# Peptides against a protein of PDB entry 7QUU, part 29

Target 1, 43 residues: chain A of PDB entry 7QUU
Amino acid sequence: DAVEPSVEKEYKKIISFRDTVFEGKHQQFLVPNNVRLKFLRDR

## One batch from the design tools (peptide; made by RFdiffusion4, then SolubleMPNN)

Design b2_p17_4_s4 (from b2_p17_4, 5 letters changed)
Fold by OpenDDE base, seed 5:
Structure b2_p17_4_s4 (fold): chain B 43 residues (1-43), chain A 17 residues (1-17)
Amino acid sequence: as target 1 above (43 residues)
Amino acid sequence: EIEITEEDLELLKKHLE
């Protein structure tokens, strides 16, 4: 299996996170720190 | 990486609406 570049892995996580939030799916998800809003980062 | 909980997803949804 071709090791997907780190950038593509991060992008897939961002898209999956977006889709989860907008679809109203309440599931735990791992996202990059740059995607997290300030009010969540500062907790 | 940061874990986002169900509560965090609800807060994000409300903030983006």
Scores: peptide ipSAE 0.050, ipTM 0.449, DockQ to the pose 0.095
Fold by OpenDDE base, seed 4:
Structure b2_p17_4_s4 (fold): chain B 43 residues (1-43), chain A 17 residues (1-17)
Amino acid sequence: as target 1 above (43 residues)
Amino acid sequence: EIEITEEDLELLKKHLE
């Protein structure tokens, strides 16, 4: 099933967060202000 | 800046373990 573009965008934010916080990959992707992880809350 | 709630942080931990 094709992941909806909205869900894919949120997933990419989660992965970027993981990489930044847990893997110490200080790639400050300018995650736009207000990363609401709605994907995690709505499951 | 990544603004997340404490709830979002706990959900992330649970799903990334």
Scores: peptide ipSAE 0.063, ipTM 0.511, DockQ to the pose 0.246
Fold by OpenDDE base, seed 2:
Structure b2_p17_4_s4 (fold): chain B 43 residues (1-43), chain A 17 residues (1-17)
Amino acid sequence: as target 1 above (43 residues)
Amino acid sequence: EIEITEEDLELLKKHLE
């Protein structure tokens, strides 16, 4: 199923916020976004 | 293409709170 345009837009905002907030606080393991989402579901 | 769900967005929001 195609991701709804609203869901994709909100995801991009969350990622941009993450990058801005975590720039300088955490070593960004450049984990592909899909791997990070799986990690969130498995917790 | 990024495969995301509404649940994935809610989990991302919760992790950034």
Scores: peptide ipSAE 0.072, ipTM 0.540, DockQ to the pose 0.266
Fold by OpenDDE base, seed 3:
Structure b2_p17_4_s4 (fold): chain B 43 residues (1-43), chain A 17 residues (1-17)
Amino acid sequence: as target 1 above (43 residues)
Amino acid sequence: EIEITEEDLELLKKHLE
């Protein structure tokens, strides 16, 4: 399924958050709740 | 918009390894 460009952008923020934490920087991002929960359930 | 919590971080570690 084609992911809407806006939703893909918010997924990239979640990945950037993960990578920042794994680098020990613990930088947080704001994301839509539905996007966050979808992303965490789809993987 | 919501802030990503420490619980969300634990879910990220589990599902995005």
Scores: peptide ipSAE 0.060, ipTM 0.493, DockQ to the pose 0.163

Design b2_p17_5_s2 (from b2_p17_5, 5 letters changed)
Fold by OpenDDE base, seed 2:
Structure b2_p17_5_s2 (fold): chain B 43 residues (1-43), chain A 17 residues (1-17)
Amino acid sequence: as target 1 above (43 residues)
Amino acid sequence: DEKLEEFKKELEEWLKE
């Protein structure tokens, strides 16, 4: 199933945020509170 | 930084497939 472009864009922001935190860069990313990985899998 | 390590663990758990 094709993930909607909006959902994919939000997911990419979450991943970028994760990677920044794990790398210890402490860069703030705006991650939408309503995005959950389960919604990407259910599509 | 204990708070950072806790945050990383929580984020990893939330983002796991």
Scores: peptide ipSAE 0.039, ipTM 0.509, DockQ to the pose 0.045
Fold by OpenDDE base, seed 4:
Structure b2_p17_5_s2 (fold): chain B 43 residues (1-43), chain A 17 residues (1-17)
Amino acid sequence: as target 1 above (43 residues)
Amino acid sequence: DEKLEEFKKELEEWLKE
């Protein structure tokens, strides 16, 4: 299904955040307060 | 840090394809 551009953008931020945490990098990421990770994954 | 390792596991589960 076509993912809304806003949802895709926030999903990409969460992926980047995950990768940074796993790499042990101390970068700050702006994660939206109401991000439903499961919902973004399912789209 | 135990909390960080737990959070990593949650992120892996939430973003698992």
Scores: peptide ipSAE 0.039, ipTM 0.512, DockQ to the pose 0.043
Fold by OpenDDE base, seed 5:
Structure b2_p17_5_s2 (fold): chain B 43 residues (1-43), chain A 17 residues (1-17)
Amino acid sequence: as target 1 above (43 residues)
Amino acid sequence: DEKLEEFKKELEEWLKE
C-alpha cells in the first residue's frame, strides 16, 4: 500500500528530529528527554 | 497510521536514557 503524503510528511519530521537529537548527543547541548517524548507524542 | 505509531514508540525508547 502506498503511504499517504500526509503520513510521509510526519515521518520526515520525526527523522529530522531523530537526526538532530542524535547529533545533539555528540554536542555540548543536551535535549531533555521530556521535551523529546512530548514532540514524538504530539506529532 | 500504525507504522508511524510503532516508529514513534521505537524512537521514544531509543531517546529514553
Scores: peptide ipSAE 0.051, ipTM 0.516, DockQ to the pose 0.064; fails the geometry check
Fold by OpenDDE base, seed 1:
Structure b2_p17_5_s2 (fold): chain B 43 residues (1-43), chain A 17 residues (1-17)
Amino acid sequence: as target 1 above (43 residues)
Amino acid sequence: DEKLEEFKKELEEWLKE
């Protein structure tokens, strides 16, 4: 089954967030609550 | 910052394809 376009869009945002954190730019990202990782909520 | 480096490692492992 093809990944739903909504899920793919949310995944791309998480990857962009990862890259920004690794680059040390500390930019603010809006991660959707349904995709937000547990450790990002619990830190 | 040790906490930031730990967070980066956790994120990398979760997002590993």
Scores: peptide ipSAE 0.036, ipTM 0.504, DockQ to the pose 0.037

Design b2_p17_5_s3 (from b2_p17_5, 6 letters changed)
Fold by OpenDDE base, seed 1:
Structure b2_p17_5_s3 (fold): chain B 43 residues (1-43), chain A 17 residues (1-17)
Amino acid sequence: as target 1 above (43 residues)
Amino acid sequence: DKKLEEEKEKIRKWLEE
């Protein structure tokens, strides 16, 4: 089935956003934002 | 598109946590 180019672009955006949200949550769990912001201020 | 709405719903759940 030929997916319309408009729909394919929307899927690519949704997948990219999904992966960014997941990575961001995982990084915040490993390194809390307050600790990361302290590290950036102390150097 | 059903698959697009299913992926949007997964993202909504992740933003509410």
Scores: peptide ipSAE 0.050, ipTM 0.599, DockQ to the pose 0.052
Fold by OpenDDE base, seed 4:
Structure b2_p17_5_s3 (fold): chain B 43 residues (1-43), chain A 17 residues (1-17)
Amino acid sequence: as target 1 above (43 residues)
Amino acid sequence: DKKLEEEKEKIRKWLEE
């Protein structure tokens, strides 16, 4: 199934954010809860 | 997109831990 270019762009942002937060957790970098929740609410 | 919503939900759970 061809994923729509809009959905693919959103998915790439989600994966990039996940990886950044994961690296941040390993580095003891606290991502603020407001940034976390804003990203998940941004449709 | 079901896969996109599943990945959002995984990230939500992982951020709440």
Scores: peptide ipSAE 0.074, ipTM 0.592, DockQ to the pose 0.090
Fold by OpenDDE base, seed 3:
Structure b2_p17_5_s3 (fold): chain B 43 residues (1-43), chain A 17 residues (1-17)
Amino acid sequence: as target 1 above (43 residues)
Amino acid sequence: DKKLEEEKEKIRKWLEE
């Protein structure tokens, strides 16, 4: 099943955000909770 | 997409920890 190009772009952005927050947790780089909540609300 | 929503929900839980 071909994933729609829109859904694939959204998935890539979610994975990129996950990886950034994970790297941030390892680097003690706290992504602010308001940025986390905005990302989850806008999608 | 069900898989996309499942991954969003995993990320929600992981961000709430």
Scores: peptide ipSAE 0.072, ipTM 0.589, DockQ to the pose 0.089
Fold by OpenDDE base, seed 2:
Formats: sequence, C-alpha cells, structure tokens
Structure b2_p17_5_s3 (fold): chain B 43 residues (1-43), chain A 17 residues (1-17)
Amino acid sequence: as target 1 above (43 residues)
Amino acid sequence: DKKLEEEKEKIRKWLEE
C-alpha cells in the first residue's frame, strides 16, 4: 500500500518530534512549550 | 490515516504525563 507522500511526511515529523521530546525528557532538555503546543495544534 | 492519528494520540498522552 503506497502511503500518500503527505501522510509519510507528517508521520516522519511526528517521529522526529517524539524522539526530540523523549531525548528532552531524558536529558532534561526543555522542548519549548510553544513548540509542543504548535505540534499538538497542527492537525 | 488511522495509524498517524493513533501515533499522534500516543504522543499527546505521553506529553500530558
């Protein structure tokens, strides 16, 4: 099943954000609340 | 895409903790 290129790009952004937040939680690196809130608002 | 929305929802929950 060819995942639409739009959905694949969005999924890659979600994974990248997850990994950044995970690294941030482990490193006590504050992912800025504005970046977190932007990601949660981006439908 | 259902898988995309499921992964977004996991991340939302994990961020609310």
Scores: peptide ipSAE 0.073, ipTM 0.598, DockQ to the pose 0.088

Design b2_p17_5_s4 (from b2_p17_5, 8 letters changed)
Fold by OpenDDE base, seed 4:
Structure b2_p17_5_s4 (fold): chain B 43 residues (1-43), chain A 17 residues (1-17)
Amino acid sequence: as target 1 above (43 residues)
Amino acid sequence: DEKLKKEEEELKKLLEE
């Protein structure tokens, strides 16, 4: 199944936030409150 | 993947603050 472009965009935001937090980078990556962490389990 | 589950739990805590 082709991942919808909206879901892939939200997934890329979650990964970018994860990388920013775990690398200890002080870059404020704003994750929208509606972005669900479930995308990390679906792959 | 146990790594992905730990990362998800840490991210969940950070989004609840």
Scores: peptide ipSAE 0.024, ipTM 0.433, DockQ to the pose 0.063
Fold by OpenDDE base, seed 5:
Structure b2_p17_5_s4 (fold): chain B 43 residues (1-43), chain A 17 residues (1-17)
Amino acid sequence: as target 1 above (43 residues)
Amino acid sequence: DEKLKKEEEELKKLLEE
């Protein structure tokens, strides 16, 4: 199935955001740990 | 927070499966 290039681009952004948040590369005041854990759990 | 660190380690394992 050819994933629409828009959906693939959004998916790549979600992965990159996940990895940045999960690795703790994001400052706690921008992404609190409780919000980070919720984002990973709600997947 | 030790609780948050444990939950991050558990979520990491679930995402590697």
Scores: peptide ipSAE 0.023, ipTM 0.382, DockQ to the pose 0.037
Fold by OpenDDE base, seed 1:
Structure b2_p17_5_s4 (fold): chain B 43 residues (1-43), chain A 17 residues (1-17)
Amino acid sequence: as target 1 above (43 residues)
Amino acid sequence: DEKLKKEEEELKKLLEE
């Protein structure tokens, strides 16, 4: 199915929100940037 | 990368429902 331009916009908002919440949580728990970058790469 | 892509496809599917 051709993804409607509306669905793509909502999807991009959900991803941006997830990434912001993830970064915020991991900054609070002293997670080293190398461990964070490894986790994002291993996903 | 593969788990992120899987979560992305799952989220995309949930927006098509």
Scores: peptide ipSAE 0.027, ipTM 0.480, DockQ to the pose 0.058; fails the geometry check
Fold by OpenDDE base, seed 3:
Structure b2_p17_5_s4 (fold): chain B 43 residues (1-43), chain A 17 residues (1-17)
Amino acid sequence: as target 1 above (43 residues)
Amino acid sequence: DEKLKKEEEELKKLLEE
């Protein structure tokens, strides 16, 4: 079946957020330390 | 991490159908 555009968008968002917050590919002004630490605890 | 991994695997499965 054709993947719903909503499901593809949600998957891409989860992967992009992992790369930004967990791997630290972005500068600390784009991803504040409190948001990074919250994400790592809530995963 | 377990929650995010479960969400990634579920969405990956839906993208392979």
Scores: peptide ipSAE 0.031, ipTM 0.502, DockQ to the pose 0.066

Design b2_p17_6_s1 (from b2_p17_6, 5 letters changed)
Fold by OpenDDE base, seed 3:
Structure b2_p17_6_s1 (fold): chain B 43 residues (1-43), chain A 17 residues (1-17)
Amino acid sequence: as target 1 above (43 residues)
Amino acid sequence: APVATYEEILEEEKKLL
């Protein structure tokens, strides 16, 4: 079954967010520095 | 670019799990 277009859009948004946080562009998502550092340690 | 909060993205992630 093809993934519903709604679920695929939400998934792509989450992946794009993770990549942006990893690249240090987290300010575009209002991510505090302490939360960014946690995310980078867990990856 | 649209600004999302970290909390909004975590809530979307929980719906996909």
Scores: peptide ipSAE 0.046, ipTM 0.555, DockQ to the pose 0.238
Fold by OpenDDE base, seed 2:
Structure b2_p17_6_s1 (fold): chain B 43 residues (1-43), chain A 17 residues (1-17)
Amino acid sequence: as target 1 above (43 residues)
Amino acid sequence: APVATYEEILEEEKKLL
C-alpha cells in the first residue's frame, strides 16, 4: 500500500530537519537544543 | 497496510533523536 504523498512529504521534512540539526551537515542552522526540542514537541 | 499519520511519524522520529 502506498503512503499518501502528503505523509511522505512531511516525513522527508522531518528527516531533513533531523539531519540538519543533529548531524551538523548544515552549519547555517545552528538551532539551539531548546528550540529543536520545542519544534519537535509543537508538531 | 496502515498508513502512519504525520503525528505518528513525528512521535517515532522524536524517539530516534
Scores: peptide ipSAE 0.026, ipTM 0.459, DockQ to the pose 0.039; fails the geometry check
Fold by OpenDDE base, seed 1:
Structure b2_p17_6_s1 (fold): chain B 43 residues (1-43), chain A 17 residues (1-17)
Amino acid sequence: as target 1 above (43 residues)
Amino acid sequence: APVATYEEILEEEKKLL
């Protein structure tokens, strides 16, 4: 299934957030609430 | 669309671990 380009942009923001958390940098991100939990669970 | 803050995402992340 082709991920819509909007959903892919939101996914990239969540990945960048997770990388920042795992690196201990604690950089703040704002992400869409409706997609957040899906991409966090799918890791 | 509604957005989640860093703190809200971090709290939900801890529930998924």
Scores: peptide ipSAE 0.029, ipTM 0.389, DockQ to the pose 0.156
Fold by OpenDDE base, seed 5:
Structure b2_p17_6_s1 (fold): chain B 43 residues (1-43), chain A 17 residues (1-17)
Amino acid sequence: as target 1 above (43 residues)
Amino acid sequence: APVATYEEILEEEKKLL
């Protein structure tokens, strides 16, 4: 099993969080628009 | 899917920037 580089694992977590927040699947993450991640702003 | 807190993801994004 190729150990995915640490950076790819971190990137996958950020993407998974994006999908969780944007798909509205968990109301627990009402992130205010002013606290939006840069990665979420650039996409 | 790995459950990360908002704070953990903010810290991971800062490392990638």
Scores: peptide ipSAE 0.046, ipTM 0.562, DockQ to the pose 0.136

Design b2_p17_6_s2 (from b2_p17_6, 8 letters changed)
Fold by OpenDDE base, seed 5:
Structure b2_p17_6_s2 (fold): chain B 43 residues (1-43), chain A 17 residues (1-17)
Amino acid sequence: as target 1 above (43 residues)
Amino acid sequence: PPVATYEEIEEEIKKLL
């Protein structure tokens, strides 16, 4: 298995979370710990 | 984990991506 670079793995998690948020409009979301969104985790 | 509204997340995602 090609070890995807760490940066690409983190980016894919952000995109997956974005897609979940955009599909679920008008809700509150739990910010996943595996998503590298520092600004959401520090709130 | 932290909780955020759609609007808060959308605004920050638009700045990041």
Scores: peptide ipSAE 0.056, ipTM 0.508, DockQ to the pose 0.167
Fold by OpenDDE base, seed 3:
Structure b2_p17_6_s2 (fold): chain B 43 residues (1-43), chain A 17 residues (1-17)
Amino acid sequence: as target 1 above (43 residues)
Amino acid sequence: PPVATYEEIEEEIKKLL
């Protein structure tokens, strides 16, 4: 099944943000508006 | 923009991946 290009793009953003978070694991992070982490934005 | 700690983000990423 071909993953929709829209869904793949969102997963790539989440993975890229994860990697940035792991590099800076002792800091607080501003959640970028372009990352669909709704659970962090809606808090 | 919202602010989160490493632990908060890690916990929610673990639910998505």
Scores: peptide ipSAE 0.057, ipTM 0.509, DockQ to the pose 0.172
Fold by OpenDDE base, seed 4:
Structure b2_p17_6_s2 (fold): chain B 43 residues (1-43), chain A 17 residues (1-17)
Amino acid sequence: as target 1 above (43 residues)
Amino acid sequence: PPVATYEEIEEEIKKLL
């Protein structure tokens, strides 16, 4: 099943953000507006 | 933008991935 290009693009942003978070696990992170982690933005 | 701890982010990423 071809994942829609929009969904794949958002997934790649989430993975990139995850990797940044895991590399910097001792810090607090600004949640980027371009990452679809709604739970972190709406709190 | 909102600030989150590693633990908060890790927990919710684990639910998503």
Scores: peptide ipSAE 0.057, ipTM 0.505, DockQ to the pose 0.171; fails the geometry check
Fold by OpenDDE base, seed 1:
Structure b2_p17_6_s2 (fold): chain B 43 residues (1-43), chain A 17 residues (1-17)
Amino acid sequence: as target 1 above (43 residues)
Amino acid sequence: PPVATYEEIEEEIKKLL
């Protein structure tokens, strides 16, 4: 199944954020509003 | 903005990907 372009765009943001997190694995991170990690925003 | 640890983010990213 082809992933919709809107879903792919959000997936790429999550991957970019993941890579930043893995580079700094010993730090706390501010969850950016442009990353759809709602479970972290409501904590 | 909300703050999260590496472990919290890693766990939730692994559920989404």
Scores: peptide ipSAE 0.056, ipTM 0.513, DockQ to the pose 0.174

Design b2_p17_6_s3 (from b2_p17_6, 8 letters changed)
Fold by OpenDDE base, seed 3:
Structure b2_p17_6_s3 (fold): chain B 43 residues (1-43), chain A 17 residues (1-17)
Amino acid sequence: as target 1 above (43 residues)
Amino acid sequence: PKVVTYEEIEKEIEKLL
């Protein structure tokens, strides 16, 4: 099934966030109020 | 501000895969 361009774009951001923030450095992250990732804002 | 864990990020990845 073709992943919708909106879902693929959000996926790439989540992966980039994981790799940048969590890869070997932090078990937890303080989400800033101006976060751009939808899944972090909507929680 | 909220605290998010690695496990919470992995759960969001799994929902998008």
Scores: peptide ipSAE 0.128, ipTM 0.593, DockQ to the pose 0.173
Fold by OpenDDE base, seed 5:
Parts: sequence; C-alpha cells; structure tokens
Structure b2_p17_6_s3 (fold): chain B 43 residues (1-43), chain A 17 residues (1-17)
Amino acid sequence: as target 1 above (43 residues)
Amino acid sequence: PKVVTYEEIEKEIEKLL
C-alpha cells in the first residue's frame, strides 16, 4: 500500500468534516491559523 | 482566520490529487 502523503490525509479530513460535522449543509470553512495546507493560509 | 468555501477547497484538492 502506498503511504498516503500528509497532504492527502489533510484533504480527506476537510471532506470528512463537511460530510460528518455539517451534514453537507454548511459550505463555509473557517481556516484555523495553524492550518497545514499552504493554499488555505496564503489565500 | 480566513473563510473559504468547500467548493473552492474541493477544486484545489482535485488539482493537487
């Protein structure tokens, strides 16, 4: 099994958060200051 | 903290995966 890169693991967490925490009803994410994904910090 | 849409996040995930 290919070791899933740390980036893909963080993406799966974001999607899982949408699906399980918001039940797909909330389309907005509050980007925490300690976010690991660079594109979420730099936008 | 910044606000980002899930649609914007998904589009960036699709480009990076």
Scores: peptide ipSAE 0.061, ipTM 0.502, DockQ to the pose 0.151; fails the geometry check
Fold by OpenDDE base, seed 2:
Structure b2_p17_6_s3 (fold): chain B 43 residues (1-43), chain A 17 residues (1-17)
Amino acid sequence: as target 1 above (43 residues)
Amino acid sequence: PKVVTYEEIEKEIEKLL
């Protein structure tokens, strides 16, 4: 099934966030109140 | 502010795959 463009766009943001913030650096992150990533805001 | 773990991010990745 073709991944919807909206889902692919959110996936790329999640991967970029993981690699930038967590990869070799941290096991947890303090989410700022002005977070723009949907998956972080909806938690 | 909320704390997000690596495991929580991996679960969101798995949900989108």
Scores: peptide ipSAE 0.140, ipTM 0.607, DockQ to the pose 0.173
Fold by OpenDDE base, seed 4:
Structure b2_p17_6_s3 (fold): chain B 43 residues (1-43), chain A 17 residues (1-17)
Amino acid sequence: as target 1 above (43 residues)
Amino acid sequence: PKVVTYEEIEKEIEKLL
């Protein structure tokens, strides 16, 4: 199934966040109040 | 502000695939 463009856009942001903010698999990040990733706000 | 782990990011990636 073609991934919905909205989901693909969020996926690309998640990957970008992973690659730019986390240097390793066991790192933790303090979510800023102005976070743009939906999944980080909805938690 | 909330703390997020890499494992939490992986779980959200898996839901989008």
Scores: peptide ipSAE 0.055, ipTM 0.483, DockQ to the pose 0.193

Design b2_p17_6_s4 (from b2_p17_6, 6 letters changed)
Fold by OpenDDE base, seed 5:
Structure b2_p17_6_s4 (fold): chain B 43 residues (1-43), chain A 17 residues (1-17)
Amino acid sequence: as target 1 above (43 residues)
Amino acid sequence: PRVATYEEILEEEKKLL
């Protein structure tokens, strides 16, 4: 198992949530306090 | 962890653009 850096795992969760929000299924999610939104645009 | 709304995320993304 490639230990994806914790940041990439958090980023993937946010992207998956964004897609779910665009589908109208969810409006909010739990994020770590240290998550910086600058990672949401980088890939 | 904290609850983030989609609106909060979109607002912060706009500040970064």
Scores: peptide ipSAE 0.100, ipTM 0.534, DockQ to the pose 0.185
Fold by OpenDDE base, seed 2:
Structure b2_p17_6_s4 (fold): chain B 43 residues (1-43), chain A 17 residues (1-17)
Amino acid sequence: as target 1 above (43 residues)
Amino acid sequence: PRVATYEEILEEEKKLL
């Protein structure tokens, strides 16, 4: 299934955040109150 | 807005394993 562009953009932000955490640059970020983090199993 | 933490990310990553 084609991943919606919105979901792909959110996934890329999560990955970028994780990488910056591993680099010790950031430990947290802001998200909308109704957002639940979900990883795409297809990748 | 709320804070998403590294722990929240790790918990969702563990569900993929």
Scores: peptide ipSAE 0.088, ipTM 0.514, DockQ to the pose 0.189
Fold by OpenDDE base, seed 3:
Structure b2_p17_6_s4 (fold): chain B 43 residues (1-43), chain A 17 residues (1-17)
Amino acid sequence: as target 1 above (43 residues)
Amino acid sequence: PRVATYEEILEEEKKLL
């Protein structure tokens, strides 16, 4: 059993979204239980 | 799975800023 590094287990709980997703195009969407939202700002 | 609302997204955005 390859012990997935603790870091990869944490990344599987992060969903990344671009700012363009939040421009009112999506009022609601489905997410996994216990997921953390991460916003990707275009630098 | 659960439903995330636009209001929940805006609240989580404010916590990440």
Scores: peptide ipSAE 0.085, ipTM 0.527, DockQ to the pose 0.185
Fold by OpenDDE base, seed 1:
Structure b2_p17_6_s4 (fold): chain B 43 residues (1-43), chain A 17 residues (1-17)
Amino acid sequence: as target 1 above (43 residues)
Amino acid sequence: PRVATYEEILEEEKKLL
């Protein structure tokens, strides 16, 4: 079993949303229980 | 899976301001 580096395990727990959530098109979305949301605005 | 809360969305938006 390749020990995935701790950093990659953390990234798998981060879901990044850019445009789709902020455009108001989705009021609700499903995420895995152990996932952290990370919103990124394109600058 | 869980529904992401509106508060969770607003908190992450606020970090980008």
Scores: peptide ipSAE 0.074, ipTM 0.496, DockQ to the pose 0.177

Design b2_p17_7_s3 (from b2_p17_7, 8 letters changed)
Fold by OpenDDE base, seed 3:
Structure b2_p17_7_s3 (fold): chain B 43 residues (1-43), chain A 17 residues (1-17)
Amino acid sequence: as target 1 above (43 residues)
Amino acid sequence: EKEEELKKKIEEYEKER
């Protein structure tokens, strides 16, 4: 079952966002501090 | 579990490319 390359690009973005927000692993998406603070406030 | 499975599928696809 080949996951379509479009769906895989979306999953990579979700994982990279999570790693940046929760684990502080800065490897591919610089999430601005304002976006991190908004996400923590809306939870 | 579902997240580790997703990370593994992404790693397998990056090795085939």
Scores: peptide ipSAE 0.036, ipTM 0.552, DockQ to the pose 0.025
Fold by OpenDDE base, seed 2:
Structure b2_p17_7_s3 (fold): chain B 43 residues (1-43), chain A 17 residues (1-17)
Amino acid sequence: as target 1 above (43 residues)
Amino acid sequence: EKEEELKKKIEEYEKER
């Protein structure tokens, strides 16, 4: 399905955020433990 | 638990694409 390029960009941001915060796959950003814990608490 | 649930939801959206 042709996902609108706006929606695809938002999903790519969510995936990149997941990989950075939870999996550490994006080594470009050391996410501090306080930011990770805030994200999990605010949901 | 919430981390793993979020990972599963994102994986589901990646499979539907």
Scores: peptide ipSAE 0.029, ipTM 0.504, DockQ to the pose 0.045
Fold by OpenDDE base, seed 4:
Structure b2_p17_7_s3 (fold): chain B 43 residues (1-43), chain A 17 residues (1-17)
Amino acid sequence: as target 1 above (43 residues)
Amino acid sequence: EKEEELKKKIEEYEKER
């Protein structure tokens, strides 16, 4: 089924985000809880 | 429900790629 090009762009973004989060889970960035909490405060 | 539907649509899209 030809997924509409708008919906395909959204799926590509979700996949890229998932892959980045998955890579970030496999990269043992034991981001110390203090650095994670700092990143959330500086946003 | 909506999260599982989204996961299924992503899996279908990855099988076509």
Scores: peptide ipSAE 0.032, ipTM 0.532, DockQ to the pose 0.024
Fold by OpenDDE base, seed 5:
Structure b2_p17_7_s3 (fold): chain B 43 residues (1-43), chain A 17 residues (1-17)
Amino acid sequence: as target 1 above (43 residues)
Amino acid sequence: EKEEELKKKIEEYEKER
């Protein structure tokens, strides 16, 4: 199914967030601590 | 925990596409 371009943009943001936070691929981009989703802090 | 559950849900969504 053709994922709406809005949903595809949100999905690309989630992938980029995964790669930055979990894989460390973008460790040069300090994701500001305020951009870390609250549910990742509430372990 | 919630981080690993999110990673799994993303991987499942990538497999269905």
Scores: peptide ipSAE 0.027, ipTM 0.488, DockQ to the pose 0.045

